Peptides against a protein of PDB entry 7K3S. Designs and how they scored, part 5

Target 1, 60 residues: chain A of PDB entry 7K3S
Amino acid sequence: MEELSGKPLSYAEKEKLKEKLAFLKKEYSRTLARLQRAKRAEKAKNSKKAIEDGVPQPEA

## One batch from the design tools (peptide; aimed at target 1 L9)

Design b1_p11_2_s2 (made by RFdiffusion4, then SolubleMPNN; from b1_p11_2, 6 letters changed)
Fold by OpenDDE base, seed 2:
Structure b1_p11_2_s2 (fold): chain B 60 residues (1-60), chain A 11 residues (1-11)
Amino acid sequence: as target 1 above (60 residues)
Amino acid sequence: ERKKRLEEALK
């Protein structure tokens, strides 16, 4: 029997951990949204280059 | 206040 003899976290320590968890979840969601926007922007840039390389520009 | 407590909790 490994006694998990960790003193029970105080109410204040539990609230501090809940606040940290809420912050980390918010930063994760922001980072995920940035990554998804970056992937969409990269795909949109690559599609524009594929159109520009495929259309002979009329020589003036 | 709540934002300041979060910043102090992350240091």
Scores: peptide ipSAE 0.097, ipTM 0.740, DockQ to the pose 0.105
OpenDDE base, seeds 1, 3, 4, 5: peptide ipSAE 0.087, 0.082, 0.087, 0.090; ipTM 0.737, 0.729, 0.730, 0.738

Design b1_p11_2_s3 (made by RFdiffusion4, then SolubleMPNN; from b1_p11_2, 5 letters changed)
Fold by OpenDDE base, seed 5:
Structure b1_p11_2_s3 (fold): chain B 60 residues (1-60), chain A 11 residues (1-11)
Amino acid sequence: as target 1 above (60 residues)
Amino acid sequence: EKKERLKKALE
């Protein structure tokens, strides 16, 4: 196990890491919301196709 | 402001 016995992070270095983490959490949440929207849109398309195949077209 | 701070923190 490499001892990550690096020098104790300064207050400024800890704040920089918190800012990096906050950015990454924001990008993760944005990406997750896009993925969830895409999955909902796909399900809605599949449900519309299943309804269209189940409705007898009225013979005109 | 907050966006530019976060950008500078990633550099």
Scores: peptide ipSAE 0.107, ipTM 0.744, DockQ to the pose 0.100
OpenDDE base, seeds 1, 2, 3, 4: peptide ipSAE 0.100, 0.099, 0.099, 0.076; ipTM 0.737, 0.735, 0.734, 0.694

Design b1_p11_2_s4 (made by RFdiffusion4, then SolubleMPNN; from b1_p11_2, 5 letters changed)
Fold by OpenDDE base, seed 5:
Structure b1_p11_2_s4 (fold): chain B 60 residues (1-60), chain A 11 residues (1-11)
Amino acid sequence: as target 1 above (60 residues)
Amino acid sequence: KKEERLKKALE
């Protein structure tokens, strides 16, 4: 196990890391929300196609 | 603006 015995982080370095972590969490949440929206849109398209194939077209 | 500064600080 490499001992991560690095010098104790200063208060400023800890705050910088907290800001970096908060940014990464925000970008993760944004990406996850886009992915979930895409999956819902795909499911909705597939459900619409399944309804359209099940409705007899009225003979004109 | 804040996000851009944080991206540059991750490079």
Scores: peptide ipSAE 0.108, ipTM 0.767, DockQ to the pose 0.114
OpenDDE base, seeds 1, 2, 3, 4: peptide ipSAE 0.105, 0.107, 0.093, 0.104; ipTM 0.763, 0.766, 0.743, 0.763

Design b1_p11_3 (made by RFdiffusion4)
Pose (drawn by RFdiffusion4):
Structure b1_p11_3 (pose): chain A 60 residues (1-60), chain P 11 residues (1-11)
Amino acid sequence: as target 1 above (60 residues)
Amino acid sequence: EEEEEEAEEEL
């Protein structure tokens, strides 16, 4: 399911690698997706296809 | 502390 990224990292290095870079990777694809979808749908109501989003965290 | 020791052993 998950991917084990960071073998030779100590406790703190690994803690920072997972938590920080995951938060950043999420919010990168997240904010990009919210605004990109709002942009295409508002200009013209088009048939949407796919998005991996599921649980929203009150974000606008 | 225990988790740090386990991490050092694994390395």

Design b1_p11_3_s1 (made by RFdiffusion4, then SolubleMPNN; from b1_p11_3, 6 letters changed)
Fold by OpenDDE base, seed 1:
Structure b1_p11_3_s1 (fold): chain B 60 residues (1-60), chain A 11 residues (1-11)
Amino acid sequence: as target 1 above (60 residues)
Amino acid sequence: KEKEEEEKKKL
């Protein structure tokens, strides 16, 4: 077992790390929601184009 | 606020 040879974090350092982790989780969730929205918008665009071009929709 | 100040005083 490698002993974590670091000085114990102060209460203030631990709280600052919790804040940073909460911020990072929020930004991750925001980025994931943007990605999912972009994929849905792309699918909707491609579906509209395929209907206009008379191409059969790939069954999902 | 008071509990956070008391933990700061123990280190």
Scores: peptide ipSAE 0.028, ipTM 0.544, DockQ to the pose 0.278
OpenDDE base, seeds 2, 3, 4, 5: peptide ipSAE 0.026, 0.025, 0.025, 0.025; ipTM 0.538, 0.523, 0.524, 0.529

Design b1_p11_3_s2 (made by RFdiffusion4, then SolubleMPNN; from b1_p11_3, 6 letters changed)
Fold by OpenDDE base, seed 3:
Structure b1_p11_3_s2 (fold): chain B 60 residues (1-60), chain A 11 residues (1-11)
Amino acid sequence: as target 1 above (60 residues)
Amino acid sequence: EEKKKENEKKL
């Protein structure tokens, strides 16, 4: 195990890392919400098309 | 702010 005997991060460095982590968590959550909306939109399009084509919707 | 001043005294 390489001892990560890096100098203890200063308070300012720790706060900067917390801010970066909070930002990354926010952007991750926004990206997930976008992906989930896209998946729901595709499901809704496919469901609308299946109704139009007279295909029984697979019961969820 | 006080925690910044305490950290400046430990450097």
Scores: peptide ipSAE 0.032, ipTM 0.570, DockQ to the pose 0.145
OpenDDE base, seeds 1, 2, 4, 5: peptide ipSAE 0.030, 0.026, 0.029, 0.031; ipTM 0.553, 0.547, 0.535, 0.531

Design b1_p11_3_s3 (made by RFdiffusion4, then SolubleMPNN; from b1_p11_3, 6 letters changed)
Fold by OpenDDE base, seed 2:
Structure b1_p11_3_s3 (fold): chain B 60 residues (1-60), chain A 11 residues (1-11)
Amino acid sequence: as target 1 above (60 residues)
Amino acid sequence: EKKKKENEEKL
């Protein structure tokens, strides 16, 4: 049994870790939302290009 | 605030 012989974290250290965890969760959610938006924007750009390359411009 | 004092008295 490896005794986790670390002194118990103080109240202040536990609250600081909770604040860090809340910050990291917020930044993760923001990054995920940016990634999902980028993937949607790429799909929307590729669909516009497929419409421009698929319509023969009527030669005047 | 009351929980901060009670946890300092147990260290």
Scores: peptide ipSAE 0.034, ipTM 0.577, DockQ to the pose 0.369
OpenDDE base, seeds 1, 3, 4, 5: peptide ipSAE 0.030, 0.030, 0.029, 0.032; ipTM 0.533, 0.542, 0.532, 0.526

Design b1_p11_3_s4 (made by RFdiffusion4, then SolubleMPNN; from b1_p11_3, 7 letters changed; failed a check: too like the target's own chain)
Amino acid sequence: EEKKKKEKEKL

Design b1_p11_4_s1 (made by RFdiffusion4, then SolubleMPNN; its pose is not in this set)
Fold by OpenDDE base, seed 1:
Structure b1_p11_4_s1 (fold): chain B 60 residues (1-60), chain A 11 residues (1-11)
Amino acid sequence: as target 1 above (60 residues)
Amino acid sequence: EEERRRKEEEE
């Protein structure tokens, strides 16, 4: 196991990394919520079209 | 802030 003998991070470097991590987690959650809304909107469009086109929905 | 104070005490 190579010990990653990196110099110990200063307090300021650790806080900067915590801030970056918090930002990335926030943007990830925002993107995930957008994706989930898009998938729900797509399912809702496809269900409306399948009712209009008389095609039986495949049961889940 | 507490982690800062601990490091200032170790220097």
Scores: peptide ipSAE 0.059, ipTM 0.681, DockQ to the pose 0.000
OpenDDE base, seeds 2, 3, 4, 5: peptide ipSAE 0.054, 0.052, 0.050, 0.053; ipTM 0.661, 0.665, 0.672, 0.666

Design b1_p11_4_s3 (made by RFdiffusion4, then SolubleMPNN; its pose is not in this set)
Fold by OpenDDE base, seed 5:
Structure b1_p11_4_s3 (fold): chain B 60 residues (1-60), chain A 11 residues (1-11)
Amino acid sequence: as target 1 above (60 residues)
Amino acid sequence: KKKEEEEKKKE
């Protein structure tokens, strides 16, 4: 366990860290939404190709 | 805003 034996963060330092965390959470959510759209687009492309190739779609 | 100004005065 690395002892966090640092001086207690000031209020201003804590607020700056909260702002950084809020920014990182926003960018994470944006990136995740982009990844999910890309995966859906890939699935839709593969499903169209499977219909064209006469492969039975796996029913859900 | 008022709480942030009061804590800057204690350092």
Scores: peptide ipSAE 0.021, ipTM 0.483, DockQ to the pose 0.000
OpenDDE base, seeds 1, 2, 3, 4: peptide ipSAE 0.021, 0.021, 0.021, 0.020; ipTM 0.486, 0.492, 0.487, 0.479

Design b1_p11_4_s4 (made by RFdiffusion4, then SolubleMPNN; its pose is not in this set)
Fold by OpenDDE base, seed 3:
Structure b1_p11_4_s4 (fold): chain B 60 residues (1-60), chain A 11 residues (1-11)
Amino acid sequence: as target 1 above (60 residues)
Amino acid sequence: DEEERRRREEE
């Protein structure tokens, strides 16, 4: 394993990276939750439409 | 933070 023989990050650089990682994790979780909600809402719309159209739901 | 404390002791 190549030791990342980079200059040790200063405390301030480490804290700035921790803040950036916390921000990115938060935005990732928000976008994932939005995507999952959108997928559930699409399935619910398709199910409502298929009930309205009298089409048997394929069991998921 | 413990690393900030250590840095102030090394100055």
Scores: peptide ipSAE 0.063, ipTM 0.664, DockQ to the pose 0.000
OpenDDE base, seeds 1, 2, 4, 5: peptide ipSAE 0.061, 0.053, 0.052, 0.052; ipTM 0.660, 0.641, 0.654, 0.653

Design b1_p11_5 (made by RFdiffusion4; failed a check: too like the target's own chain)
Pose (drawn by RFdiffusion4):
Structure b1_p11_5 (pose): chain A 60 residues (1-60), chain P 11 residues (1-11)
Amino acid sequence: as target 1 above (60 residues)
Amino acid sequence: EEEEKLKEKEE
C-alpha cells in the first residue's frame, strides 16, 4: 500500500522526511486540483472524469 | 533506546 521511502535515515531525519514532504506533496496536488477543477467547470460545464480526492479537510 | 524506537517506527 504505502512506499518505504528513506532506509538510512535516523529517527528525526525519517520523521521529518515522511511528515513534512508528504504534507507538501499532498497540499501541492491538492490545491492544484481544487483550483484546476474550479477553473474548467466555471468557464464551461464540462463532463468531469477522475479525481483521487475523498475526505475533504474544510479547504477553500 | 534510540535503536529500539527506530525499529518500532520502521514496523

Design b1_p11_5_s1 (made by RFdiffusion4, then SolubleMPNN; from b1_p11_5, 3 letters changed; failed a check: too like the target's own chain)
Amino acid sequence: EEEKKLKEFLE

Design b1_p11_5_s2 (made by RFdiffusion4, then SolubleMPNN; from b1_p11_5, 4 letters changed)
Fold by OpenDDE base, seed 5:
Structure b1_p11_5_s2 (fold): chain B 60 residues (1-60), chain A 11 residues (1-11)
Amino acid sequence: as target 1 above (60 residues)
Amino acid sequence: EEEEKLEEFLK
């Protein structure tokens, strides 16, 4: 455990950290949504190809 | 825009 042996953060420093965390959470959510759309698009392409190749779709 | 905002936070 690295002891956070630092001076207590001021109110202003805590608010700046909350803003940083809110920004990072927004960017994470945006990136995650992009990744999820990409995975869905890949699955949809593979399913379309499986129909074209006459391969039975795995039932859900 | 997003990178510039991140750099402003890292100052």
Scores: peptide ipSAE 0.171, ipTM 0.788, DockQ to the pose 0.038
OpenDDE base, seeds 1, 2, 3, 4: peptide ipSAE 0.168, 0.157, 0.157, 0.158; ipTM 0.781, 0.783, 0.782, 0.782

Design b1_p11_5_s3 (made by RFdiffusion4, then SolubleMPNN; from b1_p11_5, 6 letters changed)
Fold by OpenDDE base, seed 5:
Structure b1_p11_5_s3 (fold): chain B 60 residues (1-60), chain A 11 residues (1-11)
Amino acid sequence: as target 1 above (60 residues)
Amino acid sequence: EEKKKLEEFLK
């Protein structure tokens, strides 16, 4: 356990750290949502390819 | 704007 043997943070320093954490949480959530959309788009492309490869083209 | 405020805090 690394003892946080630092001076007690002032109220203002604690509020500033909370703002920093809130920002990082927002950017994390935004990045995660982008990643989830990208994975869904990839699965949808792979499913379309599997349908196209499984439909016999009508011979003309 | 929020990113710029965060960079000013890391200096």
Scores: peptide ipSAE 0.170, ipTM 0.778, DockQ to the pose 0.044
OpenDDE base, seeds 1, 2, 3, 4: peptide ipSAE 0.158, 0.155, 0.158, 0.144; ipTM 0.736, 0.768, 0.770, 0.772

Design b1_p11_5_s4 (made by RFdiffusion4, then SolubleMPNN; from b1_p11_5, 3 letters changed; failed a check: too like the target's own chain)
Amino acid sequence: EEEEKLKKFLE

Design b1_p11_6 (made by RFdiffusion4)
Pose (drawn by RFdiffusion4):
Structure b1_p11_6 (pose): chain A 60 residues (1-60), chain P 11 residues (1-11)
Amino acid sequence: as target 1 above (60 residues)
Amino acid sequence: HIEVELHEPTF
């Protein structure tokens, strides 16, 4: 399911690698998706296809 | 050095 990224890292280095870069990778693809979807749907109501979003965290 | 892959959403 998950991917084990970061073998030779100590406790703190690994802690920072997983938590920080995962938060950043999520909010990168997340904010990009919220605004990109709002942009295309508001200009013209088009047939949407796919998005991996599921649980929203009150974000606007 | 460690690389992190980024993925963009699809619609």

Design b1_p11_6_s1 (made by RFdiffusion4, then SolubleMPNN; from b1_p11_6, 4 letters changed)
Fold by OpenDDE base, seed 2:
Structure b1_p11_6_s1 (fold): chain B 60 residues (1-60), chain A 11 residues (1-11)
Amino acid sequence: as target 1 above (60 residues)
Amino acid sequence: KIEVEFKEPVF
């Protein structure tokens, strides 16, 4: 029997851990949204560069 | 008493 030698967390300690978890989930979601936006912006830049390299500029 | 200090990270 592994004695789970942890004193039971108080109500206040459990609520503080829920607050920490809610904050961490919010920052994760914000970071994921930034990453997805950056990936879309990179694809859009690479697509513009591929169009510019593929059109012969008319010689003046 | 285990003091659960929570400082919100300033980003």
Scores: peptide ipSAE 0.139, ipTM 0.744, DockQ to the pose 0.062
OpenDDE base, seeds 1, 3, 4, 5: peptide ipSAE 0.129, 0.128, 0.133, 0.131; ipTM 0.726, 0.729, 0.714, 0.734

Design b1_p11_6_s2 (made by RFdiffusion4, then SolubleMPNN; from b1_p11_6, 6 letters changed)
Fold by OpenDDE base, seed 2:
Structure b1_p11_6_s2 (fold): chain B 60 residues (1-60), chain A 11 residues (1-11)
Amino acid sequence: as target 1 above (60 residues)
Amino acid sequence: KIEIKIELPTF
């Protein structure tokens, strides 16, 4: 087992890493929610197009 | 002193 021969992070360094991790998790969750909304909107557009392509236009 | 530079990404 290679001993992690790194100096132990100070309390302040650990708190900064926790803040970074919390921010990254928040932005990930926001981006995931945007992607999920976009995927739902795409399905709704495709369903509308399938209805428009499935209605015979009355020949004038 | 080990300086941890933390850049926070902007999305």
Scores: peptide ipSAE 0.110, ipTM 0.702, DockQ to the pose 0.067
OpenDDE base, seeds 1, 3, 4, 5: peptide ipSAE 0.107, 0.105, 0.093, 0.085; ipTM 0.697, 0.698, 0.686, 0.656

Design b1_p11_6_s3 (made by RFdiffusion4, then SolubleMPNN; from b1_p11_6, 6 letters changed)
Fold by OpenDDE base, seed 2:
Structure b1_p11_6_s3 (fold): chain B 60 residues (1-60), chain A 11 residues (1-11)
Amino acid sequence: as target 1 above (60 residues)
Amino acid sequence: KIEIEIKLPKF
C-alpha cells in the first residue's frame, strides 16, 4: 500500500492549482472554438469546389 | 516551504 503521504496542500497551494486548472480550461475552450471554426471553413471551401467542378462551363 | 512555480503558457 503506497500511502500517498504527501503533506496536505496548503490553502494557497490549492488556490494556485485551481487558478492553473481554470486557465487550462479556458485555453482548451479557445482551442476547441478555433478547431470548430477551421472545420467549418474547410467544409465551406470543399462545398465551393464541389459546386465549381459540378457546373459545366459552356464551351463558347 | 514548497514553492509551486506555476508557469502559465503564453499563448
Scores: peptide ipSAE 0.097, ipTM 0.704, DockQ to the pose 0.065
OpenDDE base, seeds 1, 3, 4, 5: peptide ipSAE 0.079, 0.070, 0.093, 0.092; ipTM 0.693, 0.674, 0.694, 0.687

Design b1_p11_6_s4 (made by RFdiffusion4, then SolubleMPNN; from b1_p11_6, 5 letters changed)
Fold by OpenDDE base, seed 2:
Structure b1_p11_6_s4 (fold): chain B 60 residues (1-60), chain A 11 residues (1-11)
Amino acid sequence: as target 1 above (60 residues)
Amino acid sequence: KIEIEFKEPKF
C-alpha cells in the first residue's frame, strides 16, 4: 500500500484547489442551465407537434 | 514540489 503520507498541502496548493473547484462548479452550473434549456425546447417542439396533429386542417 | 497546474479549458 503506497502510504498516503503525502506532505500536507501548502496554503498556496489549497487555494489553487479551491480555485479549481470554484471553476468546476461554475462550468457544472452552466452545463445544467444549457441542459434545462434544451429539455424545455424539446418539450415545446413535442407540444407543438401534438397540437398540429390534433387540429383537423380546414379543407379549403 | 508538487506543481498544481490548472488550465482553464477554453470552451
Scores: peptide ipSAE 0.127, ipTM 0.734, DockQ to the pose 0.069
OpenDDE base, seeds 1, 3, 4, 5: peptide ipSAE 0.118, 0.120, 0.127, 0.121; ipTM 0.734, 0.729, 0.734, 0.738

Design b1_p11_7_s1 (made by RFdiffusion4, then SolubleMPNN; its pose is not in this set)
Fold by OpenDDE base, seed 5:
Structure b1_p11_7_s1 (fold): chain B 60 residues (1-60), chain A 11 residues (1-11)
Amino acid sequence: as target 1 above (60 residues)
Amino acid sequence: EKEREEARKLV
């Protein structure tokens, strides 16, 4: 795959590359948002456990 | 899904 380094990209090839780049940016942003949500949910679970372990169980 | 299919047509 070494023959693309010397030819000027056509208008159509440039538009295809822009569309590919837009798609990749969208999938990246979606994946990043999922990762950030997962990390926030993990922190929230750990904070809930720390509160639950700090509440004296009502002796029955 | 449509955008994934369009991206596959562009490769």
Scores: peptide ipSAE 0.141, ipTM 0.777, DockQ to the pose 0.094
OpenDDE base, seeds 1, 2, 3, 4: peptide ipSAE 0.133, 0.121, 0.119, 0.098; ipTM 0.768, 0.758, 0.766, 0.745

Design b1_p11_7_s2 (made by RFdiffusion4, then SolubleMPNN; its pose is not in this set)
Fold by OpenDDE base, seed 1:
Structure b1_p11_7_s2 (fold): chain B 60 residues (1-60), chain A 11 residues (1-11)
Amino acid sequence: as target 1 above (60 residues)
Amino acid sequence: KKEEEEARKKV
């Protein structure tokens, strides 16, 4: 981080910040999708355990 | 990997 204190960013610096922002948005979306899948998988595990512990297996 | 390396380049 060169402190360009008081100078407008060059075209190249602005494009580099846009690239960094695009990358961060992509990683955010990927992380959010992973979190949502993890929460769904946890809910599915807890639901399966609650069914297995709460439904008497029909004796054969 | 290349995009991440580029994002780590000091501005």
Scores: peptide ipSAE 0.122, ipTM 0.688, DockQ to the pose 0.111
OpenDDE base, seeds 2, 3, 4, 5: peptide ipSAE 0.106, 0.052, 0.086, 0.120; ipTM 0.680, 0.635, 0.657, 0.690; seed 5 fails the geometry check

Design b1_p11_7_s3 (made by RFdiffusion4, then SolubleMPNN; its pose is not in this set)
Fold by OpenDDE base, seed 5:
Structure b1_p11_7_s3 (fold): chain B 60 residues (1-60), chain A 11 residues (1-11)
Amino acid sequence: as target 1 above (60 residues)
Amino acid sequence: EKEREEARKKV
């Protein structure tokens, strides 16, 4: 790991950083979408169970 | 993972 101590990044180093950033953004978006889907699925399960148990859903 | 490894190998 060359420490990027103060030298201007070459064109190739900038492109590598863009590639790394694009990868990280893709993994972040994938993880976020998975988390949001899991939360929605949990809410939907809890709502279905509360309807089955005769508990009035909070209308909001 | 492969794309991350290639991105590490190039730097």
Scores: peptide ipSAE 0.124, ipTM 0.712, DockQ to the pose 0.114
OpenDDE base, seeds 1, 2, 3, 4: peptide ipSAE 0.115, 0.101, 0.060, 0.077; ipTM 0.705, 0.694, 0.642, 0.672; seed 2 fails the geometry check

Design b1_p11_7_s4 (made by RFdiffusion4, then SolubleMPNN; its pose is not in this set)
Fold by OpenDDE base, seed 3:
Structure b1_p11_7_s4 (fold): chain B 60 residues (1-60), chain A 11 residues (1-11)
Amino acid sequence: as target 1 above (60 residues)
Amino acid sequence: EEERKKALELV
């Protein structure tokens, strides 16, 4: 166990770490929402292709 | 000390 031989974090340092954690949580949530939208868009694209391959094109 | 400063920076 490396004893974190550092001076205890000041109040200001703890608040700065809370700000960093809040920022990282926000960016994580944004990234997760983008991933969820991308997965939904991919499913919607794959379902459109499956419908298009199942519709007989009107022969001219 | 420098690593501690870097750890406290917001990205």
Scores: peptide ipSAE 0.249, ipTM 0.820, DockQ to the pose 0.315
OpenDDE base, seeds 1, 2, 4, 5: peptide ipSAE 0.247, 0.250, 0.248, 0.249; ipTM 0.822, 0.823, 0.821, 0.822; seed 2 fails the geometry check

Design b1_p11_8 (made by RFdiffusion4)
Pose (drawn by RFdiffusion4):
Structure b1_p11_8 (pose): chain A 60 residues (1-60), chain P 11 residues (1-11)
Amino acid sequence: as target 1 above (60 residues)
Amino acid sequence: EAVEELVEERE
């Protein structure tokens, strides 16, 4: 399910790698998706296809 | 890449 990224890292290095870079990867694809969808739908109401979003964290 | 950078910083 998950991917084990970071074998030779100590406790703190691994802690920082998972938590910081996962938060950043999430919010990168997250904010990009929120605004990109709002942009295409507001210019013209088009038939949406796919998005992996599910649980929203009050974000606007 | 991030794992290599952290390993280099530790060395």

Design b1_p11_8_s1 (made by RFdiffusion4, then SolubleMPNN; from b1_p11_8, 5 letters changed)
Fold by OpenDDE base, seed 3:
Structure b1_p11_8_s1 (fold): chain B 60 residues (1-60), chain A 11 residues (1-11)
Amino acid sequence: as target 1 above (60 residues)
Amino acid sequence: KEVEELVKKRK
């Protein structure tokens, strides 16, 4: 195992990395929620199209 | 930008 002989991170550097990680986790969660909403909206569009293709438009 | 501002506010 190569010992990662990097200087021990200061307390301030560790806290900064925790803040960056918390930010990235928040942005990941927001992106995941957007993706889930987009997938639900796509299913809802496909369901609307299947209903519209199944209803005879009244010819005026 | 936001990650860079978090870096600057602690100097």
Scores: peptide ipSAE 0.063, ipTM 0.641, DockQ to the pose 0.166
OpenDDE base, seeds 1, 2, 4, 5: peptide ipSAE 0.055, 0.057, 0.049, 0.058; ipTM 0.627, 0.635, 0.609, 0.635

Design b1_p11_8_s2 (made by RFdiffusion4, then SolubleMPNN; from b1_p11_8, 4 letters changed)
Fold by OpenDDE base, seed 3:
Structure b1_p11_8_s2 (fold): chain B 60 residues (1-60), chain A 11 residues (1-11)
Amino acid sequence: as target 1 above (60 residues)
Amino acid sequence: KEVEELVKKRE
């Protein structure tokens, strides 16, 4: 195992990395929630299209 | 920007 012979991170550097990680986890969760909503909206569009193609429009 | 501001507010 190559010992990561980098200088031990200060307490302040560790806290800064924890904050960056918490931010990235939050943005990841927001992006994942957006993707899940988009997939649900796509399924809802496909179901609406399947209903519209199955209902004869009344010719006026 | 936000990650860079988190970097800069603690210097």
Scores: peptide ipSAE 0.079, ipTM 0.694, DockQ to the pose 0.172
OpenDDE base, seeds 1, 2, 4, 5: peptide ipSAE 0.069, 0.068, 0.060, 0.073; ipTM 0.681, 0.682, 0.667, 0.683

Design b1_p11_8_s3 (made by RFdiffusion4, then SolubleMPNN; from b1_p11_8, 3 letters changed)
Fold by OpenDDE base, seed 5:
Structure b1_p11_8_s3 (fold): chain B 60 residues (1-60), chain A 11 residues (1-11)
Amino acid sequence: as target 1 above (60 residues)
Amino acid sequence: EEVEKLVKERE
């Protein structure tokens, strides 16, 4: 295990790391919400087509 | 962009 024997981060460096982490969490959440919306929209399109084509939906 | 801004404010 490489010991993270780095110099103790200053208060200002810790705050900058918190800001970076908050930004990354926001972008992650935005991307995840887009992915989940896309998957739901794909399922809904496939279900609509299968109803239109007279194919029985798999019961949930 | 925003991450690069937060990096550049360290120089």
Scores: peptide ipSAE 0.103, ipTM 0.728, DockQ to the pose 0.213
OpenDDE base, seeds 1, 2, 3, 4: peptide ipSAE 0.101, 0.100, 0.102, 0.081; ipTM 0.725, 0.727, 0.729, 0.714

Design b1_p11_8_s4 (made by RFdiffusion4, then SolubleMPNN; from b1_p11_8, 5 letters changed)
Fold by OpenDDE base, seed 3:
Structure b1_p11_8_s4 (fold): chain B 60 residues (1-60), chain A 11 residues (1-11)
Amino acid sequence: as target 1 above (60 residues)
Amino acid sequence: EEVKKLVEKRK
C-alpha cells in the first residue's frame, strides 16, 4: 500500500472537505431527482401519445 | 458558484 505521504489535513481542512462533500451529495441528489422526474415525464408523454394515436380524430 | 466559493476560502 503506498502510504499517502501527504501532510495530515488540519481540522479546518477536514471540515471544509466535509462541507464540499455534503454540497456535492446534495447536488447529486437534486440531479438524480431531476433525472427521475424527466424519465417519469417521458413515460407519461409516451403514454399520452399512445392514447392520442389510438383515438380517431373526429373528422370535422 | 458555490463550489468556487468553497475553493477560494482556502487561499
Scores: peptide ipSAE 0.069, ipTM 0.663, DockQ to the pose 0.195
OpenDDE base, seeds 1, 2, 4, 5: peptide ipSAE 0.062, 0.063, 0.055, 0.065; ipTM 0.652, 0.659, 0.642, 0.658

## One batch from the design tools (peptide; aimed at target 1 K39)

Design b1_p12_1 (made by RFdiffusion4)
Pose (drawn by RFdiffusion4):
Structure b1_p12_1 (pose): chain A 60 residues (1-60), chain P 12 residues (1-12)
Amino acid sequence: as target 1 above (60 residues)
Amino acid sequence: EEEEKEFLEELK
């Protein structure tokens, strides 16, 4: 399921690598997806296909 | 909502 990224990292280095870069990777694809979808749908109501979003965290 | 509206206005 998950991917074990960061073998030779100590407790703090690994803590920062997982939590910070995962939050950043999420909000990168997340904000990009919210606004990109709003852009295409508002200009013309098109048939949407796929998005991995599921649980919203009151964002927008 | 507000952020999405502001972004759509900037595109227009």

